# Designs tried in a protein design run: peptides against a protein of PDB entry 3C66. Part 148

Target 1, 189 residues: chain A of PDB entry 3C66
Amino acid sequence: KSWANLFEKNDFFFRYKFYLEITAYTRGSDEQHLKWSGLVESKVRLLVMKLEVLAGIKIAHPFTKPFESSYCCPTEDDYEMIQDKYGSHKTETALNALKLVTDENKEEESIKDAPKAYLSTMYIGLDFNIENKKEKVDIHIPCTEFVNLCRSFNEDYGDHKVFNLALRFVKGYDLPDEVFDENEKRPSK

## One batch from the design tools (peptide; made by RFdiffusion4, then SolubleMPNN)

Design b2_p26_8_s3 (from b2_p26_8, 10 letters changed)
Fold by OpenDDE base, seed 1:
Structure b2_p26_8_s3 (fold): chain B 189 residues (1-189), chain A 26 residues (1-26)
Amino acid sequence: as target 1 above (189 residues)
Amino acid sequence: KEIEPEVFISPDGSKRLVADMAAVHA
């Protein structure tokens, strides 16, 4: 199946039981985020290649479009909360305490000049070689290599107060709401 | 019940890997 056909907002978020989320965080300018997220996104293909060769992984398919969001982030504690709570349906409701930046509100005086956290999230759908045994699949090595590759690219990306990167392994029923359209029902357990 | 794989992404056993954890265990 050609990668090209996966990029229509097709059943991608229904096709797999498991996903790897890759989120680039920036507490700074939109320009800083664009550079950081662009770098991370450019390396996702390398991670996919490393995952595909693992014996326990049958399929690793990236979703080509990043999901973008931004929040008013007045404090460092808010930034830590965003990083802790984002990426899981179980915890994402905590983000409702923060002001989501939208095209409609971005010019409001309280938002325009406020500190912001920017998020760019890439998704990889995973299918595993489940033979009639409970298999252990360790993806720590390729994920660690990916993080190190991104963080070591520029010295500026060592500033954890500004730039962060997280990978999360999630089940399809626990994907963030952002991946579903208003008319789509979340996958059941 | 469909057998699900046990997936490890971080050394602490969580399902999340952050930059600080990756740096320490590289």
Scores: peptide ipSAE 0.519, ipTM 0.880, DockQ to the pose 0.533
Fold by OpenDDE base, seed 4:
Structure b2_p26_8_s3 (fold): chain B 189 residues (1-189), chain A 26 residues (1-26)
Amino acid sequence: as target 1 above (189 residues)
Amino acid sequence: KEIEPEVFISPDGSKRLVADMAAVHA
């Protein structure tokens, strides 16, 4: 059975205590972001495979659909701020200082031609082998290899002013609001 | 008490990996 059929969206973000977030950032055109995010998304399965073989990881389960968002991003500092604050409920409120692009506002003159940062985020639910009292699980190697793989695919993706890639480890209660429906209560600590 | 693992994504023990960090430690 394909991974795609295993979890309804609502169950996935409640099933695991821990998640790995993979976010592709693009400050540029829609076309640039489509290519970059598409590449990153296509490589997530390789990261999952590398995570699953680690002794400390019992399950690494990808959510198959990306979460898409875009912000008006007039400066490089704004782009750095987005990359710093995005992906955690604790910090995502800082993004309210920027204009979120929506279907309702995308045609506004102030938004249509504005510089934008595009975000595509993939999630991996993680279950750990607790029995081994492994207080520490190091996943930096597969994560670094993943980043290097994505960045090295095309020379253009080496431009950090345009293309960025971040991986963040988060607890379920600290997932961004975007993963929950309006009527869903986020997991408790 | 459920033992929560401490997870490191970066070589320095960070829970976040950013592109610049990957290049320095590769």
Scores: peptide ipSAE 0.477, ipTM 0.828, DockQ to the pose 0.539; fails the geometry check
Fold by OpenDDE base, seed 5:
Structure b2_p26_8_s3 (fold): chain B 189 residues (1-189), chain A 26 residues (1-26)
Amino acid sequence: as target 1 above (189 residues)
Amino acid sequence: KEIEPEVFISPDGSKRLVADMAAVHA
């Protein structure tokens, strides 16, 4: 099957059993988020290259477009909750307690001037070369190098109250609802 | 049963890595 199918959203999120999620978080301005997420996105290709050379990884394919979301985030506790609950279908329902910012509501006075958390999420589809049931793949090194590369680019990105970066390993059946269209059925176990 | 890989992102064996900003400037 051609690499061309990797650019089709629907095929990408059904093609792999495992995904690596890379989420850039910003509790601040849209401008701050644009700079931070843009930097993270620009480095994803370097992470892919580092993953592909690992003996236990057969394929690491990035989805080329980020998923964007934003929430009203009045407290630091809300920001911690977003970072804890986001990125898994099992836990994402907890985010329903927060106001999602949409194109329809963004101009409302209560939302326009409210503190916001912005999220940009990149996905990497993973296929593993598993010969034996006991094979462990440690991706800590390339993931840590990636985080350090992004965070060290500017001193401002060291402020964890504003800027955060998380990597999550997720099974295809536990992907967030945002990756599927309304008419698509979530992959089964 | 399909063989599932054990994948580690964090030193504690977690499948999730959250960047600690304090560690990068150290």
Scores: peptide ipSAE 0.063, ipTM 0.611, DockQ to the pose 0.725; fails the geometry check
Fold by OpenDDE base, seed 3:
Structure b2_p26_8_s3 (fold): chain B 189 residues (1-189), chain A 26 residues (1-26)
Amino acid sequence: as target 1 above (189 residues)
Amino acid sequence: KEIEPEVFISPDGSKRLVADMAAVHA
């Protein structure tokens, strides 16, 4: 089966038990976010290459398309909450306290001129070399190098009030709802 | 029970790495 068929959304989020989520956050303009997220996305392949050479990792497979979302984000505390709660099904319900920006509501006066947080999320499916014992796999180093690479690219990206980057290790059953279609059932534990 | 790996992504033992944590350990 060609590499192209693996990029059909249909099976990617069911294929792996484990995922690495990479989220670029921007509290600012859509233009700022486009530049920041574009940079992060451009570096994901380098992270994949670093993960693939680790003895404990059998497969690191990136999903090709980012997931995009934006919220009304009037305060710094809201921005911290978004970063803390996003990326896990267990915690994402806390984001319901914020106004999700949609194509239907983006022109409303209360939303149009409001401060916004933009999110772009990339996913890497992970398969591990698991034999007959529980193994420890440390991915801290390549993940840290990736974050530093992105944040050091431009001095402006050092401003944590505007630009943030997070990586989350997530089990398939705890993926955010955004990765599933309405008719898809979430993976079981 | 399927054997699952113990994966470490951050120095604090959490399953999340943020920019601030990455910068301190560089």
Scores: peptide ipSAE 0.515, ipTM 0.880, DockQ to the pose 0.547

## One batch from the design tools (peptide; made by RFdiffusion4, then SolubleMPNN)

Design b2_p27_1_s1 (from b2_p27_1, 10 letters changed)
Fold by OpenDDE base, seed 1:
Structure b2_p27_1_s1 (fold): chain B 189 residues (1-189), chain A 27 residues (1-27)
Amino acid sequence: as target 1 above (189 residues)
Amino acid sequence: KGLILKSYRILASNGKVLKIEEGEIES
């Protein structure tokens, strides 16, 4: 399936009440991140397939493009903070304490050679079957399998100082600002 | 009661569960 033809950006992040965020983190080189994030992104379709077969999930649709950002990340604590705070509108303001790397500043001496954390985030929109009021949906198993699949691909990805992977369940109104255009209004609760 | 979602925030390449959330999904 060509998902690219199914979703426009502007519609995707307003279409669902719930999203699963998949973020690949790399504190290292751009090359390291390219490999790691590329791997993670290549496996997202498998996670989607596993989610779709759950009785409580009506729809699981991936957004086709990753959202990418990078920060100057001088310390391990900064890296942990990024992983903790990123992915939620409620907490993402904490990232303002870090220097965002941009095309405009990437050549600055203080940024060019600084340690960096790279982020690539994929989104899956979720729609649930709510007809059975007694049903519980547990996405832990497919999510864990996904993490294991990604991390087991290369032993280097077991180095948590460099490579990390997070899956976050997020409500639409709590999506990060990055998914919306400047002129778009955030979904209401 | 509607559908109860058991969701997780998994952090780290080893699949460590950082946060578990349970909630009712309302239409």
Scores: peptide ipSAE 0.115, ipTM 0.704, DockQ to the pose 0.499
Fold by OpenDDE base, seed 2:
Structure b2_p27_1_s1 (fold): chain B 189 residues (1-189), chain A 27 residues (1-27)
Amino acid sequence: as target 1 above (189 residues)
Amino acid sequence: KGLILKSYRILASNGKVLKIEEGEIES
C-alpha cells in the first residue's frame, strides 16, 4: 500500500514486524502536555527521514495519528512506573494498578483534580532492507538526535518531573493493546 | 531520569533480524 494508505489505521499494526514507539509523557497540566506532545509529534517526520536514509532500513512509515491516554498519577513513583511499563504488551498490565482517565470518569471528584500523567504515542513501522549488504542497522543515532532535538527545543522540557520522552523498539506481537481493535487478533511471533 | 531511549542495534541478513542489541540512554 502507498504512503497515503498508511494514514489510516487499516493494517498498519500488522504490516511490520518491528515498530518504533515514540511516547511523550507529561505529569502536569493538559496544556503542558499539549505543548510537549505537539512538539514531539511535529518532529516525528524528521526522525522518519533520518531513519529512511539508513542503509539497513527499507521502510520507515509513520502512523500519523497519536494514541493518547492519561492516568491518575499521584506520585513520582507512579510516573516512573508508567514510563517503565507502558509500550509493551508484556508489561502494560501493570498499568491496571492506576486509574485510567476516561471520558466517563474524568468528571469524578477523585479524578478531576487528581495529578495526572498524560501520554501521547506515535508509531513508526519499520521494514529492513533485504538487498542491503550491511548486516547492521543502528537506529541509535537518529533516535538520539531526535531526543536531543526535542529536549533542546525548550529548557522546560528538561524537567523530568514533568516532561519525559521515550523511544521504544517493539516487535509487532508485543505492541500495546491500544493499537488493536477489539475484534483484531494480536500478531503472532 | 529525563528522556529515555531504548535503542536497538539490529543485525540483519537478507531482511531477517538475526540479533537485536538493546541499549538504553537516559537524557
Scores: peptide ipSAE 0.035, ipTM 0.558, DockQ to the pose 0.050
Fold by OpenDDE base, seed 3:
Structure b2_p27_1_s1 (fold): chain B 189 residues (1-189), chain A 27 residues (1-27)
Amino acid sequence: as target 1 above (189 residues)
Amino acid sequence: KGLILKSYRILASNGKVLKIEEGEIES
């Protein structure tokens, strides 16, 4: 499919067996998150270029639209739990213990003034060269460089109590529910 | 303290995660 098709949902989340999730986390204000997530999103293509040149990676294609969510997050432990459980279908049910902020409930007094964690997630579809069955792909280096790049733009982003960044490798059948429409069936294992 | 990075090392042939790394990134 053309590059243009990758900017639309279409069958993107069915096209690849593997995905890299890039999630920007912010426990603070929506303004703080908009700045942080916007910066991260603006640098994703640089990460893609670094991934494409790695041995063993055949294709790295970004889905350009971020997925947005926010939770009431009263404690640091809750924030750590979100970062641990989010991004995998098998673990995301743990997030049900937290209050998801929605357009319907955002004006409720208990939610309006509550501390919040904001999430913005970008996805990269991955295809691997499988000719060498023993080939190991190490994405640690390009991921580290990506994080350092994002962090270096503002000293405030060094505060891990507020700003965090995670890059999670997931299989297609374990993608979060958020990427599928109600009428779509999750890829099988 | 710096940002927290979660990263992976992968066996390309089957997508097996060989290593999960999490730590503070300094810049």
Scores: peptide ipSAE 0.054, ipTM 0.541, DockQ to the pose 0.045; fails the geometry check
Fold by OpenDDE base, seed 4:
Structure b2_p27_1_s1 (fold): chain B 189 residues (1-189), chain A 27 residues (1-27)
Amino acid sequence: as target 1 above (189 residues)
Amino acid sequence: KGLILKSYRILASNGKVLKIEEGEIES
């Protein structure tokens, strides 16, 4: 099966118990973010390949489209907060302290010229082999390799004040609200 | 039957690991 035929939003975020979130952060211009997030997204397939070869991983399936958002981000502390709180339903409510940029408000004077943090998030659904209770799966290695690959692509991406990258392992019931439609019920624990 | 998963939250600021989780999972 081709990946293109395997995944629709309607069932992807209900299909797996576990997900890996890959979020590219940019505190700068939208042009900077487009380049950075585009690079990260282009490398996700390589991460998937590295995950798939782990003995404990049965399936690693990427969702094909990124989720995009941006916040007014006036300070570095705000940027750190975004990186800390984003990606989990348990913690994402903290982001309500920041102004979410939308098509409806982006032209407001207080938002248009404000410093912004841009986010692009990719999701990988994970299915595990559980036949052997003694088997241990450590995704740190492939994740670290992925980070290094993205960061080393261009020396500009080494500036952590502007460009950041986070990988988060989450359970299906703790996925951010953004992945669900208004009429969809969040998966239960 | 089960699997021990060691999972991470990684912030790519010099490969900093923000959180390490290890536990048995079933799926």
Scores: peptide ipSAE 0.112, ipTM 0.719, DockQ to the pose 0.461

Design b2_p27_1_s2 (from b2_p27_1, 10 letters changed)
Fold by OpenDDE base, seed 1:
Structure b2_p27_1_s2 (fold): chain B 189 residues (1-189), chain A 27 residues (1-27)
Amino acid sequence: as target 1 above (189 residues)
Amino acid sequence: KGIILKSYRIRASNGKVLSIEEGELVS
């Protein structure tokens, strides 16, 4: 199955009521992030496979492209704040307290040499079998296995001061703004 | 008829669950 050809961006984030967000965080160099995020992204397919076989999950479809962002991150507290607030429309406005790195400002002296936090986020749309008998769906196990898989790949990835990984279950109406174009209306509850 | 979903936000540093949400989906 080639997931790359299945969905256009505009349709994907409106198709499902529920999404799993997978975010790789790096407070370090862009090179470090490239390696870390690349690893995480390479393992998403395995997580999808594990989700698909769970009772109650009808479909788990990954979006093919990661969303990339970076912030000036001078302190560890800032880094923790990013990890806490990112990934939800309800809380993402807190990130405005940090300087977003852009192509326009990346060469500024105050930004160029500043410590940075890099973010790469993958999305999985989820569809559930709701017509069956009352069942429980617990994604904790496959998600934990995924985290362990990524962290165990290299001992350096155990350093939470530099590398972090979060899996967040999010409803469609609470997706971050980054997934929508300016002209698109956010899904309703 | 419905499905109860247990959802999580998990941190990779130690696998700790930061948040748990349970929901029931009804047809």
Scores: peptide ipSAE 0.035, ipTM 0.627, DockQ to the pose 0.467
Fold by OpenDDE base, seed 4:
Structure b2_p27_1_s2 (fold): chain B 189 residues (1-189), chain A 27 residues (1-27)
Amino acid sequence: as target 1 above (189 residues)
Amino acid sequence: KGIILKSYRIRASNGKVLSIEEGELVS
């Protein structure tokens, strides 16, 4: 079965206790982000394959669609803050200090011409083999390889002032609000 | 049997891959 048919949105973010978030960041143009995020997204399947073969991982299932957002990002410090705080419910409230770009406000003069940080986030649900007491699961290697693969694809993507990539391991109850509908309750601890 | 992994993050900046790992997964 195609991964696209495996899970509906509502089921996916409640099915697993653990998730890997892959976020492509771009502080630049929308066109730059489209290319960068598109590349990252195209390589996610390779990461999934590498995760699946780890002895401690029973299942690694990607969510089919990215989550996209953009913020007014006037400074490099703001860009760093976004990268630091995004991806966790515990810390995402810090992003409220920045202006979220929406379809409703994107044409406002203060937003239209402002520097922006674009975010595209892919999610992988993880199920671990808990029965194997002796097996430490280390996803560092495949994740690092993934990052290197994306960064090395084009020389331009080495510019950390513009393009960034982060992978975050997160518990289901700490997923960002964006993955839940308004009527959905966040998973409990 | 237990999962004690609290957080794990990899970020590529300044030409380096930075990783932060707190905890571990023990089956």
Scores: peptide ipSAE 0.031, ipTM 0.635, DockQ to the pose 0.411; fails the geometry check
Fold by OpenDDE base, seed 2:
Structure b2_p27_1_s2 (fold): chain B 189 residues (1-189), chain A 27 residues (1-27)
Amino acid sequence: as target 1 above (189 residues)
Amino acid sequence: KGIILKSYRIRASNGKVLSIEEGELVS
């Protein structure tokens, strides 16, 4: 499929065996998150470009729309837990211990004024080029550059108590539930 | 606080993926 077709959800999360998850975390205000996530999102295309030129990568296709979520996050430990557990189907159920902020509950007094962790997640589908040869693909370099780029953009983003950024390599069958519609079946191993 | 990189490594041979070292880069 053409790049244009990947801008829609369609079968994006079924198309690849491997995905790179890029999640911007903010424990602070919505405004802070908007700025932080916006910056991260703006740089994803650069990461894609860097990935595409790697010999071992055949395709690096971004899903252009971020996934947004937020949780009541009363403690730093909760924030660490979110960062640890989010992004994998294997572990995401641990997040059920926290209150997910929804349009339905956001105005509740216990939620409205509570500390929150905001999450924005971008996805890159990866197809690897093996070409019948021994190949080692390491995406750590472009990923590190990406993180450094984002973190160094503003000194405020160096505050790990507020702003965090994680890149997770995940298999298609282990993608978070959020990427699938209710009627879609999770990919098998 | 530094960046923590676990791994993002794929090893392949003869047209097949032999192993993938999954990981996470955390900042």
Scores: peptide ipSAE 0.033, ipTM 0.555, DockQ to the pose 0.043; fails the geometry check
Fold by OpenDDE base, seed 5:
Structure b2_p27_1_s2 (fold): chain B 189 residues (1-189), chain A 27 residues (1-27)
Amino acid sequence: as target 1 above (189 residues)
Amino acid sequence: KGIILKSYRIRASNGKVLSIEEGELVS
């Protein structure tokens, strides 16, 4: 099916058993994050193309809308925690220890000038070709190439204290809550 | 570049997923 048809449907996060999450992290300014996340997002199509040519992958479909969030992030340890815990329903509850920045609270004195971690996440739905043959699918090569491509674009993006990039393979039942509407039931195992 | 690869391998046979090594690639 055409990507265009998929984008018109609200069932993207129910359609696939497996997803690849691509998250750009920035501990710095919103301007820094805009540039970094924009770069990452611009390269996602290249990753999709590389995934689709793998023998074990039948379909790799990107979701076009990024998911964006930001947290007050006073320490480097907090930043590491965010990167470790984000992207899985099993672990995302740990993020409740941090203050989520919202349109309602962003002007509060304690939040406005606080150090922040910004997150932008892209999703790729994966369908595997596992018919009558033993199939081993290793996506680490195209993923590594993607990371290297993004990191090498600008020397500033080599600063891991500010800019980070993570790719996470996740089952549909373990997707973060952010991808579902309030009235939607999470997929079962 | 400190790229940490937590395994991304899927093994399947006869239309069934045998094992999934879920992981994270972190730069």
Scores: peptide ipSAE 0.029, ipTM 0.586, DockQ to the pose 0.043; fails the geometry check

Design b2_p27_1_s3 (from b2_p27_1, 11 letters changed)
Fold by OpenDDE base, seed 2:
Parts: C-alpha cells; structure tokens; sequence
Structure b2_p27_1_s3 (fold): chain B 189 residues (1-189), chain A 27 residues (1-27)
C-alpha cells in the first residue's frame, strides 16, 4: 500500500478509529532530545512493517510529521506526570499545570534556563480486519520489540531519568488536541 | 462478528505495560 497519499492528507486523524502514538521523551538538552527522537523516528518504519504483517491488521499507516512540544519540567515528578498524562485527550488537561514552552515565551529567563522535557510524537493509523479469523489482535509484541530496539541502541537511552519512550494505543476520539487544527472537530465516540 | 483489541501504554523505562484496555471491533 502506498503511504504517500496519506502523509499529506489533512484527514489522517479522522481516517482511522485507532491510532498508535509513539512518544519520545527527553528531560535534558535539546541536543539529547534531537538524537533520541531522531532515533525513535527512524525506527518507526520498522514498527509499521511489523504491524502490517499481523493478520488482524489491515492497515498500519504512519503520519510522517512528528509533533513537537516541550514543557518546563522542574522535577522528576513533573516528568512522570507528563509521561502519564500526555497522549490522551482525557488526561492532557493535566499538562496545563506545567508551562508549555512556545516560540513566544522561550526567551523568557524563567523559561530559558529552566529544566525542560521535550516530546516528539509519531502516529500510526490502524485499520483492522474485522472479518479475519483471528479473534484477538495483540500489538504488544511488535511494540515491545520496538521499545527494546530503541532503548538498546545506545546505553544512554537506558537512563529513564532522561530518556523515555511510550507507545499508547488510543481511539480516534481520544487523540490529543495537537493533532487537530483549530477549525477541526475531534471525532466523536 | 468482531475482533478483540488490546490497547496499550508501554513505557521504555522498564518495558512495563502501564495500561491495557480491551476493545472490540464489530462488523
């Protein structure tokens, strides 16, 4: 299947009922995050390939654009909170307790010098074969393999105080607000 | 007729699955 037609489509986040979110987290420098997120992003295609061959999966299409965000993250607890709350519309409002770094505020001294958590999120749209003989689809194996692949690439990436990686399976109606334009309404249940 | 799907949240911190939710796709 040609992914090219989906990569630039504005309806990507409306096309599927289910999505796999892949978020690389870094509490450290921008350079550290660039390397970490770059690695993760470079391996997404491998995950897609593994998902595509699962009998119950009809389509696994990546959205090629990563979503980037960063927060002031003074404490490890804040970092854990980000990882817990990010990636779901149900919980993402908790992130409002943290200062989102923006182009407008990044030069403020209180923000510029603050510890930060960087986030890069990739999305894979999933469509399933409901008529498949397999009654249960479990993406745990390929996802775990992906996590292990990324973590094992460099010893530094094993430091969970700095580098983290989360894969979240979400329904379309629970996608984070970031994936929608201002004029778009999120899918309903 | 449907397929049961498991939803996941997996973290690289320890490889632990933080959450699992079962769902079903029905034709």
Amino acid sequence: as target 1 above (189 residues)
Amino acid sequence: KGIILNSYRITASDGKVLSIEEGELVS
Scores: peptide ipSAE 0.035, ipTM 0.629, DockQ to the pose 0.442; fails the geometry check
Fold by OpenDDE base, seed 4:
Structure b2_p27_1_s3 (fold): chain B 189 residues (1-189), chain A 27 residues (1-27)
Amino acid sequence: as target 1 above (189 residues)
Amino acid sequence: KGIILNSYRITASDGKVLSIEEGELVS
């Protein structure tokens, strides 16, 4: 990445106190994931628009690029574990029990044909109008609408054994390691 | 398993976040 791209990326994940993580999960083929994650990604802008109009939200800023990862996922329990543990620095270490697929290992016999879970994660930086002393900001409605929109696009996406979608609200200091470079210090709590 | 939305609701007063609610979404 260019210095500018790196700087922009790093600045983004230090800029906000809160982030909304949108992760599309697929336990199936890479082709299935490409379609599913592509759909979800295409709808993120609609979610942003709905978030921005909420009185309690000052800024909803989507990060431009998704984060991609995949794990060997031999069982449904593993798939559930991934969905439960991914997206938080506090819990992501549990994923070390699974084999992360990399360019270096993807051709290994034990990995190449193994069942996989694919993950595509989009991030939205959130700045709230909490200084206005607003008592409540409820993002449930727009998030629910977003999920319903994605899930209803194709009947196949209703199969939770294959396709899943999770939205996680996280603080900056609890962002997954993937958003930081090795030499970067996490935001302070 | 349903759709997970963690900490989807924020309550704030006097510029401070008081609580964050978590829930599961049903499609």
Scores: peptide ipSAE 0.033, ipTM 0.527, DockQ to the pose 0.062
Fold by OpenDDE base, seed 1:
Structure b2_p27_1_s3 (fold): chain B 189 residues (1-189), chain A 27 residues (1-27)
Amino acid sequence: as target 1 above (189 residues)
Amino acid sequence: KGIILNSYRITASDGKVLSIEEGELVS
C-alpha cells in the first residue's frame, strides 16, 4: 500500500505490531487544551524525524488525526488516575469510574461547569529493522527532546497540575478501544 | 507528568520479531 493508504484508520491500527502513543493532558479550560494539544501535535513530525534516523527503526509513521476525549475531573487524584490508566486496553476500564463528557451530556448542570481533564492522543506506528539477532533500541534521546521541546515552549506548560504529556509504547493488541470501530476486532497477540 | 520508554529489546529469528522486552518507563 502507498503512504497515503496508511493514513486510513482501518489500515493504520492493524498495520503495525508496535505503536507509540503521545497524549497531551490538560486539567483546565478547553482553550488551554487547544493551545497545548495544538502545540504537541505540531511537533510530532519532529519526533518522527528523530525516530526514523535510529538504526533499529525502519518506519515511524504518524496517524494524521488526534483522538479527543474529556472527563469530569474534580480532584488531582482523578487527574493522576487518568494519566495512569489511559492508553492501554488492559487498564482503560478504570476510566469508567469517571464521567466521560459527550455531546449528549456536556450541557448538563453537573457537567458543564465541572472541572475537566482533556486528552488528545496521537499515534505513531513503528516498524523495526529486524536482524537475526537480539538487539536493543533506545528511544530515550528523541523522546526526551520532544517532551522538553513541548514543555519549554511556554512557561505555563511547566505546570504539571494543569499540563501533562505522556509517551507510551504499546503493542497493537493492547491499543485502547478508541482506535477501533465498534465492529472491528482488535489485533491478536 | 510524562512517561517515556527509554529502551526495549528485540529478539528475532528468521527476520521475525519473536519477543520484545520493554525497558524502563520514566515519568
Scores: peptide ipSAE 0.027, ipTM 0.533, DockQ to the pose 0.052
Fold by OpenDDE base, seed 5:
Structure b2_p27_1_s3 (fold): chain B 189 residues (1-189), chain A 27 residues (1-27)
Amino acid sequence: as target 1 above (189 residues)
Amino acid sequence: KGIILNSYRITASDGKVLSIEEGELVS
């Protein structure tokens, strides 16, 4: 497969055994989310560069397009639940308790003016150097630096009630359903 | 031969870890 083909959805989410998910959360307006998620997305390349220089990482390949979703989010507890459960196939079923906002329902009276949580998720495929003498790979440092970089950009982004940022390491078989088409079978363990 | 991976879920600028998972990649 060519490198260019790995930027396409059909190849990307079957190519790697491991993925890093970067999700920007906003409980507020669409305008607030656009600014926040745009900032996060603009910094992903910097994280990739930091990951690539780690001895245990052979490849860190970003998927270039974000995945977008939004939910009706009446309470802070709901917002915490979204952040806890999103990003893993094992746990994402809990999100069914919330109303997903779609183009078809966004104008309904019960949804239009309701508090919402917005999500934008970027993915990085990871390949590791299994022949390396290093037995441990820890991505904590570059990930923490990335979070700090994004949150420190503007004072407003320090408000955790509105803006949040999560990085999740996920195995290919546990990727969220959103990355697969209905006719695609998720990778097996 | 294998590599042990420390997997994290990080949500805070202070490095707060909400979840840790161990993973192993073997040849």
Scores: peptide ipSAE 0.032, ipTM 0.623, DockQ to the pose 0.395; fails the geometry check

